# Peptides against a protein of PDB entry 3V4L: the designs that were tried, part 110

Target 1, 386 residues: chain A of PDB entry 3V4L
Amino acid sequence: GQPLAKDKVALLIGNMSYWEHPKLKAPLVDVYELTNLLRQLDFKVVSLLDLTEYEMCNAVDEFLLLLDKGVYGLLYYAGHGYENFGNSFMVPVDAPNPYRSENCLCVQNILKLMQEKETGLNVFLLDMCRKRNDYDDTIPILDALKVTANIVFGYATCQGAEAFEIQHSGLANGIFMKFLKDRLLEDKKITVLLDEVAEDMGKCHLTKGRQALEIRSSLSEKRALTDPVQGAPCSAEALVRNLQWAKAHELPESMCLKFQCGVHIQLGFAAEFSNVMIIYTSIVHKPPEIIMCDAYVTDFPLDLDIDPKHANKGTPEETGSYLVSKDLPKHCLYTRLSSLQKLKEHLIFTVCLSYQYSGLEDTVEEKQEVNVGKPLIAKLDMHRGL

## One batch from the design tools (peptide; made by RFdiffusion4, then SolubleMPNN)

Design b2_p15_3_s4 (from b2_p15_3, 6 letters changed)
Fold by OpenDDE base, seed 4:
Structure b2_p15_3_s4 (fold): chain B 386 residues (1-386), chain A 15 residues (1-15)
Amino acid sequence: as target 1 above (386 residues)
Amino acid sequence: AEVPVMGVITDEEMA
């Protein structure tokens, strides 16, 4: 019979905004597009951008809590990285220059932990460099992996090679995701699907002799990303997993704020990623005696590192949100919260209404504090390990 | 040696 997944869970990490290394662009688009594709495949997807070492460790730990016997686990990473002695190291955004293994996450350690969960399938998609890091002389003593025969690695490049992104003036995929996305929905054994992606990449003139997909697998069964999830979650563990994922994706409900002047504001929320939320404000009612009226958000928690210069923009794109802008209402002020993983407390902020009456020169302000609880990934309390 | 970083293909290399 067709294999069944007990559940399907994916962690997608895209690191771009490195502190001490060249900034990337492709991981933004790649994580977003892969998220949408995996959701169509009935994956529970956690999508995270720009994680520190600590935040990456916590994201992996939370992902491992979602894994159980017969669950399909997929880890995608796009960012800087290296490979020493056949061990793949994902580089966090706060990694020093030079970075070493102690500053990075070892994929083979994650695989070991996934194997302890008795998963049905383990897929790693690694869009990173596989060059040796000569600054890291550490030979990791990794424990021997179990023989589970359910492992697939898709490496965006060959061992000892660089991976590349294409920096266009616009949004573009990385080379790997460009070809992967066209086939990801195919009902094929995952190793066959990746082999077809490798052939498609190999036909590209840009990648020829620079980058080639490497597939490493120990997959004894015909398992596909299209494999159906087993029916209603009957186990306590499956219910807990579903609740944990649901918590990480709970968006605040839209609010109608009423000010004393009779102005009504719609406050709305949109998820770009599991750790990235857009707040938008719109004037839904204005008394005719009010000639000018703006509603801006301010007084965010300091943990979110919100630059006021990038808040309250007339377009989503001016906030750095290029992907979800089509799904957002028009004629709002937009603010992008890109670091929800840093939020320790409830998201409390101020909506400030600035307005002017006809025939009065002075601008009037009214303020309302809003508490939206812990949005999205902030519900996982990724900081509880400190 | 430099640390391994993601390579960039520019529009000029694609033309």
Scores: peptide ipSAE 0.399, ipTM 0.892, DockQ to the pose 0.838
Fold by OpenDDE base, seed 5:
Structure b2_p15_3_s4 (fold): chain B 386 residues (1-386), chain A 15 residues (1-15)
Amino acid sequence: as target 1 above (386 residues)
Amino acid sequence: AEVPVMGVITDEEMA
């Protein structure tokens, strides 16, 4: 029969905004496009941008909680990285310069933990450099991996080589994602699909002699990303997994705020990523005696590091939201909350209504506090030390 | 030595 997945779970990490290293651009588009493709493949996708070491560890731990016997696990990473002694290290955004293994996440350690979950398939897609880091002389004592015959690595580059992004004038994919996205939906064994991606990438004149896809696999079965999920959750663990994933993707409900002056504001929420949310406000009713009226969001939790200069914009693009802008309502004020993983408490903020009456020169303000609970990834409490 | 970082291909290098 066709192989069945018990469930399908993906963690996608895109690190771009490094503190001590060159900033990247491609991971934004790559994580977004891969998220949409994996959702079409019935994956439960957690998509995260710009994680610190601590936040990456917690994201991996939460991902491992979603894994169980016969579940397909996919880890995608786009960012800086290195390979020492056959161990791949993902570099967090807060990594020092120089970084070492103690500042980074070892992919082979994650693989070990995935093998302990008795997963049906383990896929790693690593869009990072594989050069040796000469500042790290540590040899990780890795425990021997189990022989599970269900592992696939797609490395964006060869061992000892760099991976590259293309910085065009605009949003562009990384080289690996550019070719991967065109084939990802194909009903093929994952190693055959990646081999076709390697052939397509090998035809690219930009990457010829600079970057080539390496496939490393021990996959003994015909497993595909298109493999159907086994029907209704057959176990209590599958129900818990479905509930945990649903919590990490729950948006606040849209609210209609009524002010004393008779103005009504619609407050809405959209997810760009599991840790990135857009708040939008629109005036849905205004009394005729009010000539001008604006609704601003303010007083956000300090843990979110929201710059007021980037809040309350007339377009999503002015907030740095280029990907979801087509799906947002028009004629709003927009605020992008990046780093929802940093939210320890409920998201409480103020909606400030500024308005002017006909024949009065002075502006009037009314304020309402809004509590929307813990949106998206903030429900996982990634700040509670495990 | 520099730490290994992702390379950038610019539009100028593609021309």
Scores: peptide ipSAE 0.401, ipTM 0.893, DockQ to the pose 0.834
Fold by OpenDDE base, seed 2:
Structure b2_p15_3_s4 (fold): chain B 386 residues (1-386), chain A 15 residues (1-15)
Amino acid sequence: as target 1 above (386 residues)
Amino acid sequence: AEVPVMGVITDEEMA
C-alpha cells in the first residue's frame, strides 16, 4: 500500500535583506509559491522571511517540536550559503562579512536532531550556494548520523558551485523553484520527482553550464510528498502539535471601529507569511456632514521597526506586498508588518481618524487603541531564550 | 577570496 505520514510539517526560510551581503529578491516569491503548493499537499507550513541567527535557531527549535515518529519533515532554505567538507551552512541576515560556521546554521546538525525524533521522511531543499567559504577554516566535528534510510537532499546546485536568481523587471523565481513548482504536486517518489526537475533544469539554456540540481538520497521506500496524512490525531502529542501550528497561523479577527463623529472603520488582517502580516483600514460609513475622512494606523511596538513612511499606503504594492494584493479588499490604506518574530508583547497600535466637517476649515482627530494579541508566529514566543 | 553569495542572472544575459 502507499505509505502513510503520521503528519507533514515544513519549515521554509527565505533570507533576502542581508545587512553585510548582497540583497536577494527571489526568496520572497520562492517561499510564497512553495508555501501554497505544500499547503495543497496537506503540509503544516511555517514560512519565515529575513531571520537573524538567533531567530533561525528558534525557528528550527519550534520546527523540531512539531516533529515526531513517522512525521514527514521538510526544510526549505533560500538565501546565501556555503558548503565546507560536505556540511551545508545557511547564512542569517545579520551574518558578518566575512561569515563563519559560528555565524551560520549547519543543516547536518538539524538532520541529526530530526533523526532523534524518528521522523518518517526528512527532505531538505537547499536553494543556496555550495561554494567553499575560505574564511571558515573550522572543520565541524559532527556526530555520525544514524542509518535511517529516509533522507533526501535536493541541492539547487552542484558541490562547489553557485546557485542563481533571475533578476527581471518584475517578480521572478530562483532557478530551482522555477522548475520545482511545476512538478511538486506530482504523485511520484520524491527522488523521482527531483530527478525530473533536474532534467528540466538541464534542458534550459539559461541554466546549462551555470547551475545543475544535485540529489543526495538514502530513501529506500517509495515515499512521496503526496502521501496521505494518517486520519484523526490519535495521540495527545498530535493534538498539541496541531494546536501549536494553528496558533502560529491564527490571524486577528476583522474589527469594526466606531468613532464619536459617527464614522465606522473596518480594520482587517491578512497573512503574507508566518512572520509577515498586512493591516488594512477602510471607511465603511461616513456621515454626510463629514466632507473629508482618512483613517491611518500608528504607534506600533518599537520591536517591529515600522517606518511611518512605508505605513498607510494607498496600495499593497507600495508597502512591498506584491503577492497577496489580489486577495485584499480595494480602496483601503495598507501597512505591512514584516518582522512579527520580533514581537515580545501584544500587538497594540493606534487607529487615528482625521476628518473635516462641512463649513469648518479645521481638521479634527479621534484616536482608538487596538490590542490584537500576538498574531501569527508571535504566539510561539521565539524569544524565550533572551 | 569572496564569501560565497548567490549569483544573479540579468535580462541582458538571458537574451
Scores: peptide ipSAE 0.405, ipTM 0.893, DockQ to the pose 0.826
Fold by OpenDDE base, seed 1:
Structure b2_p15_3_s4 (fold): chain B 386 residues (1-386), chain A 15 residues (1-15)
Amino acid sequence: as target 1 above (386 residues)
Amino acid sequence: AEVPVMGVITDEEMA
């Protein structure tokens, strides 16, 4: 019969906003597009941008909790990285310059932990450099991996080579995602799919002699990303996994705020990523005696590091949200919360209504505090160790 | 040596 997945779980990490290294752009688009494609494949997807070392460790730990016997696990990473002695290191945004193995996440260590979960398939898609880091003299003595015959690596580049992004005037994919996205939904063995992606990339004049897809596989079975999920959750563990994933994707409910002046505000929430949320406000009712009114959000938790200069924008794009702007209501004020993983407490903030009455020169303000609980990834309490 | 970082292909290299 066709192989069945017990479930399908993906962790996607895109690191762009490095502190001590060149900033990237492609991981934003790549993580977003891959998230949408994997959702069409019935994957439970956690998508995270701009993680510190600690946040990456916690994201991997939470991902490993979603893995179990016969589950398909997919890890995608886009960002800086290196390869020493056949070990791939993902570089967090807070990594020092120079970085070393102690500042980075080893993919082969993650693979070891995935093998302990008796997963049905392990797919790694690594959109990172594979050059040697000469500042890292660490020879990791990795324990021998178990022979599970269910591992696939898609490396965006060859061993010892760089991976590239295209910095066009607009939003662009990285080279790997540009070709991967066109084939990802095909009902093919994952290695065959990646071979076709490698052939498509090999026809690109930009990458010729610079970047080529490398596939490393021990996959002995005909497994595909299209393989159906086994029916109704038959175990307590499957129910727990579904609940844990649902928590990481639960948006706050849309709220109607009523002010004493008779203005009504709609407060809405949209997910861009598992750690990135857009808040939007709109005036849904205004008394005729009020000539002007605006609804600002302010007083966010300090752990979110919200710059007021980037809050309350007239367009999603002015917040840095280019991907979900089509799905958002028009004629709002928009605020982008890009670091929900940092939230230790409930998301409490103030909605400030500034308004003017007809025939009065002075503006009046009314404020309401809003508690929306822990949105999205903040429900996983990734900070419980600090 | 510099640490390995992602390469950038610019619009000028695409022309």
Scores: peptide ipSAE 0.401, ipTM 0.896, DockQ to the pose 0.843

Design b2_p15_4_s1 (from b2_p15_4, 7 letters changed)
Fold by OpenDDE base, seed 4:
Structure b2_p15_4_s1 (fold): chain B 386 residues (1-386), chain A 15 residues (1-15)
Amino acid sequence: as target 1 above (386 residues)
Amino acid sequence: METEEVVSYSAELPP
């Protein structure tokens, strides 16, 4: 019979905004496009950008809580990385220069923990360099992996080689995702799908002799990303997993704010990623005596590190939100919250209405505090140490 | 011609 997944869960991490390392661009596009494709494949997807070491550890721990017997687990990473002694290290955005294994997440340690969950399939898609870091002399003592015969690694490059992006003026995929996305929806054994992606990459003149896909697998069954999820959640654990994932993807409801002057504002929310939300404001009603009227958001929690210079933009693109801009309402002011994983408390902020009456020179302000609870990933309380 | 910049996913480690 066709294999069944008990459930399908993916963690996608894209690190770009490094503190001490070259900034990347493609992980933004790659995580977004892969999220949309995996959702079409009935994956529960957590998509995260620009994580610190601590935040990456917590994201992996929360992902491991979503794993259970017969669940398909997929980890995608795009960012800086290295490989020492066959161990792959994902580099967090706060990693020092030079980075070491103590500053990084070891993929093989994550695999060990995934094997303890009795998963149905473990897929790692690693869009990172596999060059040795000579500043890290640490030989990690990895515990012996279990023989589960359900493991697939897709490395964007060969052992000891570099992976690349091609930065254009516009949005572009990384090299690996450019070819992966065209095949990801195919009903094929995951190792066959990745082999076809390797052939497509091998035909590209840009990658030829510089970057080639490596597939490392111990997959005894014909498992595909297209494998259907087994029906209704039959266990308490499956119900908890579904509820936990649903919480991590719940947007605040749109609000209609009414001000004393008779102006009505629509406050709306959109998810770009599990840790990235766009807030938008629009004037939906204005009395005729009010000639000018703007609705600003301000007084965000300090943990979100929101620069007011980047808030309240006339377009989503001016906030750095290029991917969801087509799905957003027009003629709003837009603010991008890119670090929802840092939110310890409820998201409380102020909506400030600035307006002018006809025949008065003075600008009037009215303010309303808004509490939207914990949006998206902030509901997982990733700051709770285990 | 937009300058295509190739960026490595390896940090430039100090020499």
Scores: peptide ipSAE 0.388, ipTM 0.835, DockQ to the pose 0.774
Fold by OpenDDE base, seed 2:
Structure b2_p15_4_s1 (fold): chain B 386 residues (1-386), chain A 15 residues (1-15)
Amino acid sequence: as target 1 above (386 residues)
Amino acid sequence: METEEVVSYSAELPP
């Protein structure tokens, strides 16, 4: 019969905004496009951008809580990385220069923990360099992995080689994702699918002799990303997993705010990623006596590190949101919250209405405080260890 | 000519 997954869970991490290292661009597009494709494949996807070491550790721990016997687990990473002695290290955005294994996440340690969950399939897609870090003299003593015959690694490059992005004037995929996205929905064994992606990369003149996909697999069964999820969650553990994932993806409901002057504002929310939300405001009713009227959001929690100069933009693109702009209402003011993982408390902020009456030169302001609880990933309390 | 900039996913470690 066709193999069944008990469930399908993916963690996608894209690191771009490094503190002490060159900034990347492609991981934004790659994580977004891969999220949409994996959702079409009935994966529960957690998508995270720009994580610190501590935030990456917590994201992995929360991902491991979603894993159980016969669940398909997929980890995707795009960012800086290295490989020492066959161990792959993902580099957090706060990593020092030079970085060491103590500042980074070892993928083989994550694999060990996934094997303890008795997962049905373990897929790692690593869009990072595999060059040796000569500043890291640490030989990781890894415990012997269990023989589970269900492991697949897709490395964007060969051992000891570099992975690249090609930065254009516009948004572009990284090299690996450019080819992976065209094949990912195919009903094929995952190792066969990745071999076709490797052939497509090998035919491209841009990648030829610079970057080649490496596949490492112990997968003895015909498992595919298209494998159907086993029917309605019958176990208490499956219900808990579904609730935990749903909490991490719950947006605040859209609100209609009414001001004393008779102006009505629609306040809306959109998810770009599990840790990135767009707030938008629109004037839905204005009395005829009011000639000018704008609705600003302000007074955000300090933990979110929001620069007011980047808030309340006339387009989503001016906030740095290029991917979800087609799905957003037009003629709003837009604010991008890019670090929801840092939110310790409820998201409380102020909506400020600035308006002018016909025949009065002075602007009037009215303010309302809004509490939207913990949106998206902020519900997982990724900070519980501090 | 749009300068295609190739960026490595390896940090430039000090020499």
Scores: peptide ipSAE 0.373, ipTM 0.830, DockQ to the pose 0.750
Fold by OpenDDE base, seed 5:
Structure b2_p15_4_s1 (fold): chain B 386 residues (1-386), chain A 15 residues (1-15)
Amino acid sequence: as target 1 above (386 residues)
Amino acid sequence: METEEVVSYSAELPP
């Protein structure tokens, strides 16, 4: 029969905003586009941008909780990285310069833990450099991997080589994702799909002699990303996994706030990523005696590091939200919360209404506190380990 | 002219 997945789970990490390293751009687009493609393939996708070492460890731990016997696990990473002695290291945004193995996540350690879950398929898509880091003399003594014959690595580059992006003035994919996205929905064995991606990259004049896809696999079965999920979740474990994933994707419900002056505000929420949410406000009713009114969101939890200068923008693009702007309501004020993984408490904030009556020179303010609970990834409490 | 810049996914480690 056709292979069946018990479930399909993906963790996508895009690191761009490095503290001590060159900033990247393509991981934003690549994680977003890959998320949409994997959702069409019935993957449960957690998509995360700009993670610290601690946040990356917790994201991997939460991903491993979604894995079980016969589940397909996919890890995608786009960012800085290196390879020492055949071990691949993903570099967190807070990594020092120079970084070492103790500041980074070893992909082979994640693979070991995935093998302990008896997964049906383990796919690693690594859009990172594989150049040796000469500042890291650590030889990781990795335990011998089990012979599970269900492992596929797609490396964006060859061993000892670099991976690249081409930064344009606009949004562009990284080199690997540019070719991967065109084939990802094909009903082919994953190693055959990646081989076709390698051929397409090899025809590109920009990559020729600089970057080439390497496929490393021990895949004995004809498994594809298109393989159907085994029917209704009949097991308690499948129900728990579905609930755990649903928690990481639960948006706050849209609210209609009523102020004493008779102004009504619509408050809405949209997910850009599992750790990135857009808040938007619109005036839906204004009494005729009120000539001007504006609704601002303020008083966010300090853990989110929200700069008020970047809040309450007239367009999503002014917040740095270019990908979901077409799907948002128009004529709102927009605020982008880009670090929901840092939220320890409930998301409590203030909606401040500033307004003016006809024939009065003074502005009046009314405030309403809003508690929306823990949105998206903040429900996983990634900080509970300290 | 849109400046195309090629950026490596390797940090510029100190020499």
Scores: peptide ipSAE 0.387, ipTM 0.839, DockQ to the pose 0.810
Fold by OpenDDE base, seed 1:
Structure b2_p15_4_s1 (fold): chain B 386 residues (1-386), chain A 15 residues (1-15)
Amino acid sequence: as target 1 above (386 residues)
Amino acid sequence: METEEVVSYSAELPP
């Protein structure tokens, strides 16, 4: 019979906004497009942008809690990275310059932990460089991996080589994702799919002799990303996994706020990523005696590091939200919360209505505090180790 | 002509 997955879980990390390193752009698009494709393949996807070392460790720990016997696990990473002694290191956004293994996440350590979960398939898609870091002479003593015959690495580049993005005037994929996305939905053994991606990427004149896809596999079975999930989750573990994933993707309900002046505001929420949410406000009712009114969001938790200059924009694009803007309601004020993983408390903020009456020069303000609980990834309490 | 810039996923380490 066709192989069945007990479940399918993916963690996607895109690091772009490095503190001490060159900023990237493609990981935004790559994580978003890969999320949508993996959802069509019935994956439970956690998608995270711009993680610190601590936040990456916590994201991996939460991902490992979703893994169990016969579950398909997929880790995708796009960002800076290096490879020393056959160990791949993902570089967090807060990594110092120079970075070392102590500042980075070792993929082979994650693989060890995935093997302890008795997973049905382990897929690593690493859109990072594989150059040696000469500032890190640490030889990791890795414990011997189990012989599970279910491991696939898709490296965006060869050992000792670089991976690249091509920055255009607009949004573009990284080179690896550009070719991967066209094949990802094909009902093929994952190694065969990646071989076809390697052939397609090998035709790219821009990367010829600079970047080539490398596939490392021990996969003895015909397993595909298209393999169906085993029917209704009857196990307690499958129910817990479904609840944890649902918890990490639960948006706040849209609210209708009523002000004393008779103005009604619609407050809405949209997910861009598991740690990125758009808040939008719109005037849904205005008394005729009020000539102008605007609804601003303010007084956010300090942990979110929200610059007021980037809040309350007339378009999603002015907030840095280019991907979900088509699915958002028009004629709102938009605010992008890009660091929901930092939220320790409930998301409490103020909606401030500024308005003017006909024939009065003075603006009037009314304020309402809003508590929306813990949105999206903030429900997982990734900070429980502090 | 849109200037295509190729950006490496390797950080510039100090010399």
Scores: peptide ipSAE 0.374, ipTM 0.831, DockQ to the pose 0.793

